Peptides against a protein of PDB entry 6MBK. Designs and how they scored, part 7

Target 1, 240 residues: chain A of PDB entry 6MBK
Amino acid sequence: GFEMVNFKEEGFGLRATRDIKAEELFLWVPRKLLMTVESAKNSVLGPLYSQDRILQAMGNIALAFHLLCERASPNSFWQPYIQTLPSEYDTPLYFEEDEVRYLQSTQAIHDVFSQYKNTARQYAYFYKVIQTHPHANKLPLKDSFTYEDYRWAVSSVMTRQNQIPTEDGSRVTLALIPLWDMCNHTNGLITTGYNLEDDRCECVALQDFRAGEQIYIFYGTRSNAEFVIHSGFFFDNNSH

## One batch from the design tools (peptide; aimed at target 1 N118 Q122 M158)

Design b1_p14_2_s1 (made by RFdiffusion4, then SolubleMPNN; from b1_p14_2, 9 letters changed)
Fold by OpenDDE base, seed 5:
Structure b1_p14_2_s1 (fold): chain B 240 residues (1-240), chain A 14 residues (1-14)
Amino acid sequence: as target 1 above (240 residues)
Amino acid sequence: SSYQQQQEQLDALF
């Protein structure tokens, strides 16, 4: 019912190939296609994950390392997705000195400094882990782990992370959803959710779309100023 | 709130 199109002003997006009705389930993404904390555990990162308290406690950091490992793996299933990711972001971690100075007049400055401090601390910690931990020896990033790499991965996760249920539905976990990133977004009602029975992310049409029209989706707001977990899949617990 | 909670968790781990 849709095709990928590169729109000049908006980049990659979805175009309807037929008429789509409002509330029609037109798009879904099975769990197996997602980059999740679970897929990180099942990857080359798994042994290190099992022994590192921070990776275990911080799903967003686990995703960041998963992203870095997969980026460094030429045969990664997620290479097509990773190649679509921006090389830089409009996150505080990429702010120039003049931008930071401008923000000094705002309440955001404390969050910016916090992100810088936290990211630097995380990098320093994991640099040591990667250099010294036996289970890091097989990581494709072993010989190349820069702050720029880490900043990029953290920013990628910060801007793209989603909450999804665990396989058993008992808890929430984090995921990057490749197909969501390939669709342009609009403001409105959240039209995305997770179907536990079919184990997939689902998107219903916000409105009627005609054949040839660009499809826009909305699954919640994200903040560039914080490590916001997108909760669009949990309508009852939309806490940012 | 999620970000603050993450920061607190992170700070507790260091």
Scores: peptide ipSAE 0.028, ipTM 0.658, DockQ to the pose 0.643
OpenDDE base, seeds 1, 2, 3, 4: peptide ipSAE 0.026, 0.027, 0.027, 0.019; ipTM 0.678, 0.683, 0.669, 0.617; seed 3 fails the geometry check

Design b1_p14_2_s2 (made by RFdiffusion4, then SolubleMPNN; from b1_p14_2, 5 letters changed)
Fold by OpenDDE base, seed 5:
Structure b1_p14_2_s2 (fold): chain B 240 residues (1-240), chain A 14 residues (1-14)
Amino acid sequence: as target 1 above (240 residues)
Amino acid sequence: SAFAEEQRKLDELF
């Protein structure tokens, strides 16, 4: 019911190939296509994950390392997605000194400092881990793990992470959803959720779309986006 | 904020 199109002003997006009705399930993404903490555990990162308490405790960091490992792997399933990611971001980790000074007049400055501090601490910690831990030897980033790499990965996850249920549905975990990133978004009612029975992310149409129109979706804020219960969708109200 | 919470979590893990 849709096709991928490169729109001049908006970049890649979805175009309807037929009329789509409001609330129609027109798009879904199976778990197997997602970059998740689970897929990180099942990757070359798995052995290290199993022995590092920070990776285990912080899914966003696990995703960051997963992203770095897959980026460094030429045969990665997610290469097409990774290649669409920005090379840099407008996140605080990329702010110049003058930008930070400007923010001193706002309440955002505390978050900026926290991000810098957290990211620096994480990098320093994992630099040591990668250099010394036996299970890091097989990681494709073993010989090249720079702060710039880590900053990029952290920023990628921060701006794109989504909450999804675990495989057993007992908890929530984090995921990057490639197909979500390859369509354009609009503000409005959240029309995305997770179908546990079919083990997939689902998107229903926000409105009627005619054949040939660009389809816009809305699944909340990119930073730790939540799915909403609608027509059987899984929803877990977690803090962001 | 989420970042402040992350900082606290990191402090607990380090």
Scores: peptide ipSAE 0.309, ipTM 0.890, DockQ to the pose 0.475
OpenDDE base, seeds 1, 2, 3, 4: peptide ipSAE 0.018, 0.214, 0.247, 0.161; ipTM 0.593, 0.856, 0.870, 0.803

Design b1_p14_2_s3 (made by RFdiffusion4, then SolubleMPNN; from b1_p14_2, 6 letters changed)
Fold by OpenDDE base, seed 1:
Structure b1_p14_2_s3 (fold): chain B 240 residues (1-240), chain A 14 residues (1-14)
Amino acid sequence: as target 1 above (240 residues)
Amino acid sequence: SEYQELEKKLEELF
């Protein structure tokens, strides 16, 4: 019912190949296709995860490292997804001096500095871990772990992470959803959810789409700016 | 509380 297309103005998105009715379930992504904290634990990162309290405590950081490990793995199942990710982001971690100066007059500056400081500290910590921890020896990123790599992964997760239920449905965990990221987004009603019975993410059509039209989805009420600033890897922000 | 402890640890390293 849809195909992936690179739209000239909007980048990668989905185009309807047939008429889709409003509220029709047209897109679903099984858990097995998601990049999750669980898949991170089951990957080459698993042994290190099991021994590092920060990775265990912060699922978003675990996802960031999972993303880096998979990016560095040519045979990774998620390579097609990873190749669609931006090379840089509009997150505070990428702000230039002029952009920071502009924000100095706003209340957001404190969050920006906090995010930058925390990310730098995390990088320094994990750089040491990767260099010294026995379970880091087999990580594909061991010989190539720069701050640029880390800020990219953190920003990727920060902007694209989703909350989904755990396999048993008892808690929430974090996931990157490839097909979600391959859609362009619009404002409107939330049209995404998780079906525990079928163990999959589900998206219903926001509106009627005709064959040949771009499909837009909506799964969040936060503005991109608010999400970027407040969904950071802060210790003070327990929203994730 | 756990995050605060981790934050302190990171502060010591930076």
Scores: peptide ipSAE 0.036, ipTM 0.558, DockQ to the pose 0.218
OpenDDE base, seeds 2, 3, 4, 5: peptide ipSAE 0.020, 0.034, 0.030, 0.028; ipTM 0.545, 0.530, 0.555, 0.572; seed 5 fails the geometry check

Design b1_p14_2_s4 (made by RFdiffusion4, then SolubleMPNN; from b1_p14_2, 7 letters changed)
Fold by OpenDDE base, seed 2:
Structure b1_p14_2_s4 (fold): chain B 240 residues (1-240), chain A 14 residues (1-14)
Amino acid sequence: as target 1 above (240 residues)
Amino acid sequence: SSYQEEQERLNQLF
């Protein structure tokens, strides 16, 4: 139904391989394929997670470490997804000195400084944890945990995290959705949701797409009221 | 941003 394509101007996106009709469920991602706080808890990170109050309190940080652990694992199930992630981001954590100086005249400078400060403090904390905590010894990043690694992971999560329901639908949790990240966005009606019965993220076509056309999806506004799923759809033919 | 709010919350945990 679709293929991943690197569009020159828009970066990675999805292209229809067949005609897709409006309202057609063309893309879905089962929970088992998502990088979630739960999958982090069930991974090699689990023992550390169970004993670190910050990882337990901050699902986004748990996802960041999950992402780093999986990236450092050659046999990780998520390697194909991780390889599609940018090596750097347009987040304040990657601003050059000249860019920061330019922003000094704007209100944005306060946000930049806050992100730098917060991320540095987080890194320092977790560097110590990774060096000293017994349950960190089995982490694949034990001997290679740099600030660059951390800012990449946190930026990946910052830009790509989604809220999805827990399995019982009683609460929300955070997830990285592998294929959803690869679809470019448009304004319009929400085309994404979570199907609890089938335990999957779902995306329906906003409009008719012809074979060869780029597919655009709309996640809605990131409001607390909406399950915003930003990444990870499988088509019928996507082998994992 | 929601992320900034999360970071502020995190800072309170240090």
Scores: peptide ipSAE 0.065, ipTM 0.760, DockQ to the pose 0.577
OpenDDE base, seeds 1, 3, 4, 5: peptide ipSAE 0.033, 0.049, 0.032, 0.034; ipTM 0.691, 0.747, 0.693, 0.689; seed 5 fails the geometry check

## One batch from the design tools (peptide; aimed at target 1 H230)

Design b1_p15_1 (made by RFdiffusion4)
Pose (drawn by RFdiffusion4):
Structure b1_p15_1 (pose): chain A 240 residues (1-240), chain P 15 residues (1-15)
Amino acid sequence: as target 1 above (240 residues)
Amino acid sequence: KPWAMHIEKALPFPF
């Protein structure tokens, strides 16, 4: 019912190949396909996750390393997902100095500075950990772990991650949801939820989509400062 | 809808 298309404005997204009515359940993704903090713990990253206090406290950083470890694993279950991810992003981590200079004197620039400093600190910290700590000597990253790798990983997480209930429903965790996460954003209401009975992510149409029209979802009630810093885009006519 | 939770994409959680 849909195909991947490279749109000028939003980059790759989903386009309807048939008419899709509003409120139709048109997209579902089972839990097995998701990359989660739990799958990161049970992966080759597990030995380091158990020893490193930062990875235990920061699931979003854990997901970034899970993404990097699987990217460096030729036989990873998630290779189909990793190979279709973007190679670059428009998060401020990718901006030129003069592009960030336009933000001087604004409310938003402080968070740009924090993002930069946090990412650089994290890279330097984990570079040292991977190169010297025994619990990381069997990681795929020991051979090569560049700043570009880390910038890509944290940008992948921050522009795509989600909060889902745990398999039991009592807690929440962070996850990457393949296929569905290719939907771009428009104004509207959240129409994506987690179905604990079928154990899958489900998305109903936000609005009518005719064949040939791009399929959009509503990301959330975020400001443009949040969209630029954490999602890497500015949304014209953001009603929130 | 039997949804346990609504899902929002691209969360602004700092790193």
Fold by OpenDDE base, seed 5:
Parts: C-alpha cells; sequence; structure tokens
Structure b1_p15_1 (fold): chain B 240 residues (1-240), chain A 15 residues (1-15)
C-alpha cells in the first residue's frame, strides 16, 4: 500500500500506492524488526552494556552504539534499514559556523552548545572505553570509532527514537522503528501505537491518502525550536 | 484492542 520515495526538499518518505482511508491500519512493524535497547543487549554490544553504567542508564546511547555496531556488521539484519538512513543530518551537531552564528541571538544556542559539549564528552568517554575495556575487543567498531561515527549515530537516534513497551508491558523502552520512521511530519493526532497482543507497532492513517500522495504522520506536540534541536527541521504550519 | 501506548517520533534526546 506504500513505497519509499525520495521527495524533493523532504528527502525520503512514504508514498501511497493505493487509496488509503483515514484510520485504516496501513502499516505495522513487529518487535522482531525493531532496533531496541533489548536487541542491543542481545547483540555483540551486550557484554560491554552489562559492564558500562552509562550504556545501562542511557538507552538512547545504547541505541546509538547498537546502530554503529550493526552498521559495521556486513551481515546485520538491519543493513537494509541502515542504508536508508541519511549520511548527514540537519541537526545541531552538523551546523556550520554561519548557522551557529545565526542562532547565537536565540535561546536555542544554549541547547546547541549543550549538545556539542555533551556529545564530545560522551565520545571521549566511550573512545577510552572502546580502547581499554576487554568486552570492547569484539566490537566491529573497535579499530574505527571516530567522532563523526558517534555524531552520526547520536543524530540518527535523536531524530528517530521512540518509546515502546517492553515485551511484558511492564516497562517502557526505546526503539528505532524501520520503515515507519520514513514518514515525515504533519499536524494532526498521534496515529501510531503499540499492540502488545500482536507485539507490533501499528500505524493508522491520519487522513485519507490518495494513490501517489505522501503519507504523513504527526510526530507529537513539538515547538519549532524542539523540531530544530531534535529533528533538524522547521515546520512552518506548526500549531505549537 | 486498545494500544498499550501511543508512539511519538523523535522524543527529546537526553545527554
Amino acid sequence: as target 1 above (240 residues)
Amino acid sequence: KPWAMHIEKALPFPF
């Protein structure tokens, strides 16, 4: 009912291949296809995760490292997904000097600098961990872990991370949701949720979409500042 | 059946 398309200005998105009606369940993604903190723990990263307090405390960072490990693994199940991810982002970590200068007069500059400082500190920390920790020796990124790698992974997670329930529904965890996360943003209502009975993410259509139209979702209530800082775009028609 | 929770894309990234 849909296909991945490279749209002008918006980059990759989903296009309807048939008419889709409002509230129609048109897309679902089973847990087994998600990149989660749990899949990170069950991967080659698992031994290091079990011994590093930051990875344990910061699920988003665990996802970033999971993404890097899988990217560096030619036979990774998620290679098709990873290949759809941008090589660069419009998030603050990729801002040019002129973009930073433009924001210096705004409140957003503090968030930009915070991201820079924290990301740099995390990189320095994990560079040392990867070089010295015994459980890092088997990581495919052992001999190739640059700031650019980390910046990319952090930005990938930043622009795509979601909360989902754990398998037993007792807690909340973080996930990247392949294919679904290709949907670009529009104003509306949340139309994606997790079905625990079928153990899958489910997306219903926000509105009627005709064949050939781009399929949009509502990411959630965000200010333009939040979209810039976390998602790397302005939304001119933002109601918030 | 009702969803266990709604999913919001690109939640704030804590550092």
Scores: peptide ipSAE 0.510, ipTM 0.920, DockQ to the pose 0.886
OpenDDE base, seeds 1, 2, 3, 4: peptide ipSAE 0.480, 0.510, 0.484, 0.510; ipTM 0.916, 0.920, 0.915, 0.920

Design b1_p15_1_s1 (made by RFdiffusion4, then SolubleMPNN; from b1_p15_1, 8 letters changed)
Fold by OpenDDE base, seed 5:
Structure b1_p15_1_s1 (fold): chain B 240 residues (1-240), chain A 15 residues (1-15)
Amino acid sequence: as target 1 above (240 residues)
Amino acid sequence: RKWGMLIERSLPIPV
């Protein structure tokens, strides 16, 4: 149905290997394949999570640490997925001085500075936690936790985080959705949802895609500032 | 649709 391809301008994306019709269910990802706050709690991070208020309060940070722990684990189920993630991002945390200067004339600069300050503060906090907390001793990142590691993990989560229902459908949690998150953005309607009966993410085609065409999804209604700050791209044809 | 929730990629959640 589709394959991963490195496109010249968009980077990695999905390409159709056959004709796909509009509204066709072409991609699904079962819960067991997702990186979630629940999978983080059930991992080597679980004991620390149970005792750290920030990990408990901020699911995105829990996912960032989950990514770091799994990346540092050679036998991680998610290694194939993690290896598809960019090593660097075009998010504000990776901006060069000139890029920051360019944004100084915009309202986005406040969000950039907030992202820098918050990420630095979180790193400093968790560096101390990892060094001193008894439950951090078993974390594969204990002796290798740099700001670069944290910046990467935070940016990975920020650019790819999704809300999904919990298993019982009673609450909302955060997830990274492997394979599906390779789809690049276009204008349209949300074509991905969670099927609780089958316990999976389901994606239907936004439009007809011919064999050899890139498969796009609509990420959601976002301003260009939100795309730059949270997704690391500017979308010229943004309708919002 | 059997979907209980729509999924928006890259939610703009503050760090």
Scores: peptide ipSAE 0.580, ipTM 0.932, DockQ to the pose 0.949
OpenDDE base, seeds 1, 2, 3, 4: peptide ipSAE 0.521, 0.576, 0.553, 0.572; ipTM 0.913, 0.931, 0.921, 0.929

Design b1_p15_1_s2 (made by RFdiffusion4, then SolubleMPNN; from b1_p15_1, 7 letters changed)
Fold by OpenDDE base, seed 2:
Structure b1_p15_1_s2 (fold): chain B 240 residues (1-240), chain A 15 residues (1-15)
Amino acid sequence: as target 1 above (240 residues)
Amino acid sequence: RNWAMLIERSLPIPV
C-alpha cells in the first residue's frame, strides 16, 4: 500500500507502506473517480458548456471550471481530492515581481507573459458569461468568481492535466487523476497507462520501493523550462 | 500490458 505524506521539500507525495516491487501494479484509479471533460459536461456546468464555444474548444478551461464548481459544492464527490490540492502554486501566475525580473533574461519570459495575458482575457470573458448567461445562474460560483479563483483553477489544471482515452477509446480527452497525481517526478520511463477493459488508470512501480520510501513516477519528457512554466518546479537532474 | 494509452502527467498545454 501507500499513503499521502507531506514531505518537507517536495510537498505532498506518496509513501510506500510496504515493499513494492518494480512493475507491480500498486495503484489504479477507475474512470468514475476522475475529473474529466465528460464529468464536467455531466455536472451543473453541463448546460453552460453546451452553449459556450470556449468551454467546448478548450478542455483545460472546462476542467478549471469543473474544479471551481465542485470546490464550491459542499457535497461534491471530489471534495476530498480538492482538499489535497495546493492553495497556491509556483507557476508563473503566482510569480512575484522579482521572479518575473529574473526570467526577463530567459526565453521563458514569453511564456510567462502569454500565461498572464491569456488568463486575464479568459477571466474577463468568463466573468461576463457568468454574470449574464442564463445557464450560469445555477452555478455555485455565480456570486463568487474572482481572478484568484480562476488563477487557482487554471494552475491546478495546468500542473495536473492528463490525456486519457474516452470510454469507447475513439478519442482522447483530458482528466485529473486523484491520488495518482500526488506522485512526485523522477527520471525514468512512463509507468502509467489506461486500461480500457477495466476502464481505469493503472500505475506500475518504476522501481523497487521499500516501505517508508517515497513513490516517484516519471511525468514524461520535459525540458526544465516546461517544468518551471507548466509544473512549477525545477528538476536539477533532468535528463532532457 | 494492454494499455490503450500511456499517461504523461502535467501535459504542457498552453493556457
Scores: peptide ipSAE 0.609, ipTM 0.939, DockQ to the pose 0.939
OpenDDE base, seeds 1, 3, 4, 5: peptide ipSAE 0.506, 0.579, 0.606, 0.477; ipTM 0.905, 0.929, 0.940, 0.891; seed 5 fails the geometry check

Design b1_p15_1_s3 (made by RFdiffusion4, then SolubleMPNN; from b1_p15_1, 7 letters changed)
Fold by OpenDDE base, seed 4:
Structure b1_p15_1_s3 (fold): chain B 240 residues (1-240), chain A 15 residues (1-15)
Amino acid sequence: as target 1 above (240 residues)
Amino acid sequence: RPWSMLIERSLPIPV
């Protein structure tokens, strides 16, 4: 009922191939297709994860390393998904000096600088870990872990991370949701949830979409500053 | 629908 399309200004999005009615379950993604902290733990990253407190404490970093490991793995199940990800982002870590200067007059500058500082510190830390930790020897990124790699992975996660329940529903974990995360943002209500019985993410249509129309979702309540800082876009019609 | 959790895309989780 939908297809991935590269829209000129919005990048990749989903387009309806048939009429989709409001509230219709048009898209679902089983847990097995998600990139999660759990899938990271079950990957080549698992041994390192089990011994690194930062990976354990920060699921977003675990996902970033999971992305990097899978990207570096030619036979990764997630290669088709990873190839759909932007090579660069419009997030602060990719800002030019003029963009940073423009934000100096705003409160957002503190978040920008925090991202720079934290990402740089994390990179320095994990560069050392990857070089020295015994369990890092099997990582496909061991000899090719650059700041650009880390910046990309962190930005990929930052712009796409979602909270979902663990398999047993006892806790919340982080996930990247392939295909679904290609939906661009519009104002509305959250129309995506996790069905634990079927162990899948489910998305119902926010509105009627005709064949050929782009399928939008509501990402959640965010300020424009939050969208710029965390999602890499400005939403002109933001009601918040 | 029996959703256990709503999913918000692009959670603003600090780096």
Scores: peptide ipSAE 0.573, ipTM 0.928, DockQ to the pose 0.928
OpenDDE base, seeds 1, 2, 3, 5: peptide ipSAE 0.498, 0.559, 0.563, 0.586; ipTM 0.901, 0.924, 0.922, 0.932; seed 5 fails the geometry check

Design b1_p15_1_s4 (made by RFdiffusion4, then SolubleMPNN; from b1_p15_1, 8 letters changed)
Fold by OpenDDE base, seed 5:
Structure b1_p15_1_s4 (fold): chain B 240 residues (1-240), chain A 15 residues (1-15)
Amino acid sequence: as target 1 above (240 residues)
Amino acid sequence: RKWSMLIERSLPIPV
């Protein structure tokens, strides 16, 4: 087994409660527990999604709005998950002026500015949509949609979005994977996959973990720039 | 393992 723990330097992570062997299937998350583009379409957001081309084209934005709607819904199934999410992130949208200045000497500055501009444009667009579109009237965020809300949701999705297959396996969609996404990053191999037969995400142990040890996963091949820009951390021991 | 695809956490998808 495992438990969620707040680690001093890494924030929330998963800790083994027993010895786990390498390649042991220790964690699985059924599709029904995921926040997906499909669950967004099936939510209170569905009518607006069906009418907005940006929501339809940009699955990450659909997930961001799904997070905001569910956060604003006291009875949301995902409330326990949403409460585990950081209130703020170390992603570029939260950078202080000095952090931006530090990156000005790097190629990453272009990605930072792009992220700022795109997020601001999206917010301005959707603010108007939420104010004027008839299907927005049912959204729990109708009267409370700030840039801070949008920044948080975008950053939450950016730092946690995953590709999974659709139910029929014919296409790829985006998902947030509760509990599993609490695993912090280490170097290694991808040890998570989607089992379509059982319709679930499955994670096997990257290595042997002893009881009391933090359970790490390999997020994927990323540059340090990609980790900083998209995940909000710098990985000193990055092999890529 | 019957995995249809591997899952990479925090895909660097542009905003």
Scores: peptide ipSAE 0.615, ipTM 0.941, DockQ to the pose 0.934
OpenDDE base, seeds 1, 2, 3, 4: peptide ipSAE 0.518, 0.612, 0.586, 0.609; ipTM 0.909, 0.941, 0.931, 0.940

Design b1_p15_2 (made by RFdiffusion4)
Pose (drawn by RFdiffusion4):
Structure b1_p15_2 (pose): chain A 240 residues (1-240), chain P 15 residues (1-15)
Amino acid sequence: as target 1 above (240 residues)
Amino acid sequence: TSLVPVLRDYTDFTF
């Protein structure tokens, strides 16, 4: 019912190949396909996850390393997902100095500075951990772990991650949801939820989509400062 | 069936 298309404004997204009515369940993704903090713990990253306090406290950082470890694993279950991810992003981590300079004197620039400093500190910290700690000597990253790798990983996570209930429903965790996460944003209401009975992520149409029209979802009631810093885009006419 | 909203997380990657 849909195909991947490279749109000028939003980059790659989903386009309808048939008419899709509003409120139609048109997209579902089972839990097995998701990359989660739990799958990160049970992966080759597990030995380091159990020893490093930072990875235990920061599931978003755990997902970034999970993404890097699987990217460096030729036989990863998630290779189809990793190979279709973008190679670059428009998060401020990618901005030139003069591009950030336009934000001087604004409320938003402090968070740009924090993002930069936090990412650089994390890279330097984990570079040292991977090169010296015995619990990381079997990681794929020991051979090569560049700043560009880390910038890409955290950018992939921050622009795509989601909260979902745990398999039991009693807790929440962070996850990457393949296929569905290719939908771009428009104004509207959240129409994506997690179905605990079928154990899958389900998305109903936000609005009518005719064949040939791009399929959009509503990401959330976020400000443009949040969209730029964490999602890497500015949304014109953001009603929130 | 009851659904739990899927929310995108914008929490900072602090250090």
Fold by OpenDDE base, seed 1:
Structure b1_p15_2 (fold): chain B 240 residues (1-240), chain A 15 residues (1-15)
Amino acid sequence: as target 1 above (240 residues)
Amino acid sequence: TSLVPVLRDYTDFTF
């Protein structure tokens, strides 16, 4: 029903190979294919994770390190996914000096500086951990951990991490969702849910797409995410 | 079965 395409202006995306109707389940991704905090714990990072309080407390950082470890692993299952990720991002961590100067007159400058400060501190902390911790010796990134690597991983996770339920549905965890993540963003409604029975992410079409059209999805806004979390909202329509 | 919404997480990298 779809194919991966490198669009000239938008980079990688998904294109419909047939007509897809609105609300049609066109894409699903089983848990086993996701990069999650749990998969990080079960990876080469697991021993370090089990001993580092920051990795344990911050699932987003755990995902960032998981991403770096897998990127540095030629035989990683996620190599095809990782190769589709941007090399640079439009996040504050990639702002040029002139862009930062432009923002100095705005309230956003405080957030920019905060991100820089936090990321630099995290890098310095984990650089030391990687160099000194016994369980870091087996990490494929041990001899190749730069600030550029870290800011890339942080930006990748920051822009792509999603909340999904744990396997038992008792808690929320963080995940990068391969294949689904290739859909470029448009305004609309949240059309992706997690099916706990089948243990998979399920995406229904936001609108009708004709064969040859790019498939867009809505990742949600902060307000939408906060609303759903706060309200405990679930999709009423089990029509899928 | 009810689907749990998959939400983009916008949590900051702060510690």
Scores: peptide ipSAE 0.495, ipTM 0.915, DockQ to the pose 0.611
OpenDDE base, seeds 2, 3, 4, 5: peptide ipSAE 0.492, 0.490, 0.459, 0.470; ipTM 0.918, 0.915, 0.910, 0.912

Design b1_p15_2_s1 (made by RFdiffusion4, then SolubleMPNN; from b1_p15_2, 7 letters changed)
Fold by OpenDDE base, seed 4:
Structure b1_p15_2_s1 (fold): chain B 240 residues (1-240), chain A 15 residues (1-15)
Amino acid sequence: as target 1 above (240 residues)
Amino acid sequence: MKLVPVIHDFTPVTF
């Protein structure tokens, strides 16, 4: 029904290999394929997670470390997914000095500086944790935890994390959704839901797509400024 | 079958 394609302007995306009708269930991803806070807890990160209050309190950071651990693991199940992730992002943490200077004329500058400060502080904290905590000795990133690694992981999570139900449906957790998150964004309605009975993410087509067309999804209502700050996206039609 | 919406979370990583 679809294939991964590298589009010139948008990077990787999904292209329809056949006609897909609006509201057609064209893509589903079982929980076992997701990178979740739960999978992080069940991974090599689990012992450290159980002892670190920040990892426990901050599911997004847990995902970032899970992503780093799996990236550093040659035999990781998620290697094919991780290899599809950008090596760099068009997010504030990757802005050059001139881009930051340009943003000084905007209200976004405060959020940019906040991200820099927070990310630097987090890195410093976890660098110390990784160097000193006994359970960190089992992590494949033990001797290879750089700011660039952390910046990448945090940016990957900020751009790709999703709220999904826990397995029992009692709470909300965070997940990276392989294959699904290859869809680029467009304006519209949320067409992705979690099916608790089948324990999978389900995506229905936002519109009709013809064979050869790129498949877009709607990530959620955000201003262009918020998309730039958090996801690096701009849409001309968001005249907000 | 009730689908729970999958919501992309743009919350910055902060503490």
Scores: peptide ipSAE 0.297, ipTM 0.843, DockQ to the pose 0.917
OpenDDE base, seeds 1, 2, 3, 5: peptide ipSAE 0.284, 0.273, 0.290, 0.290; ipTM 0.837, 0.833, 0.842, 0.842; seeds 1, 5 fail the geometry check

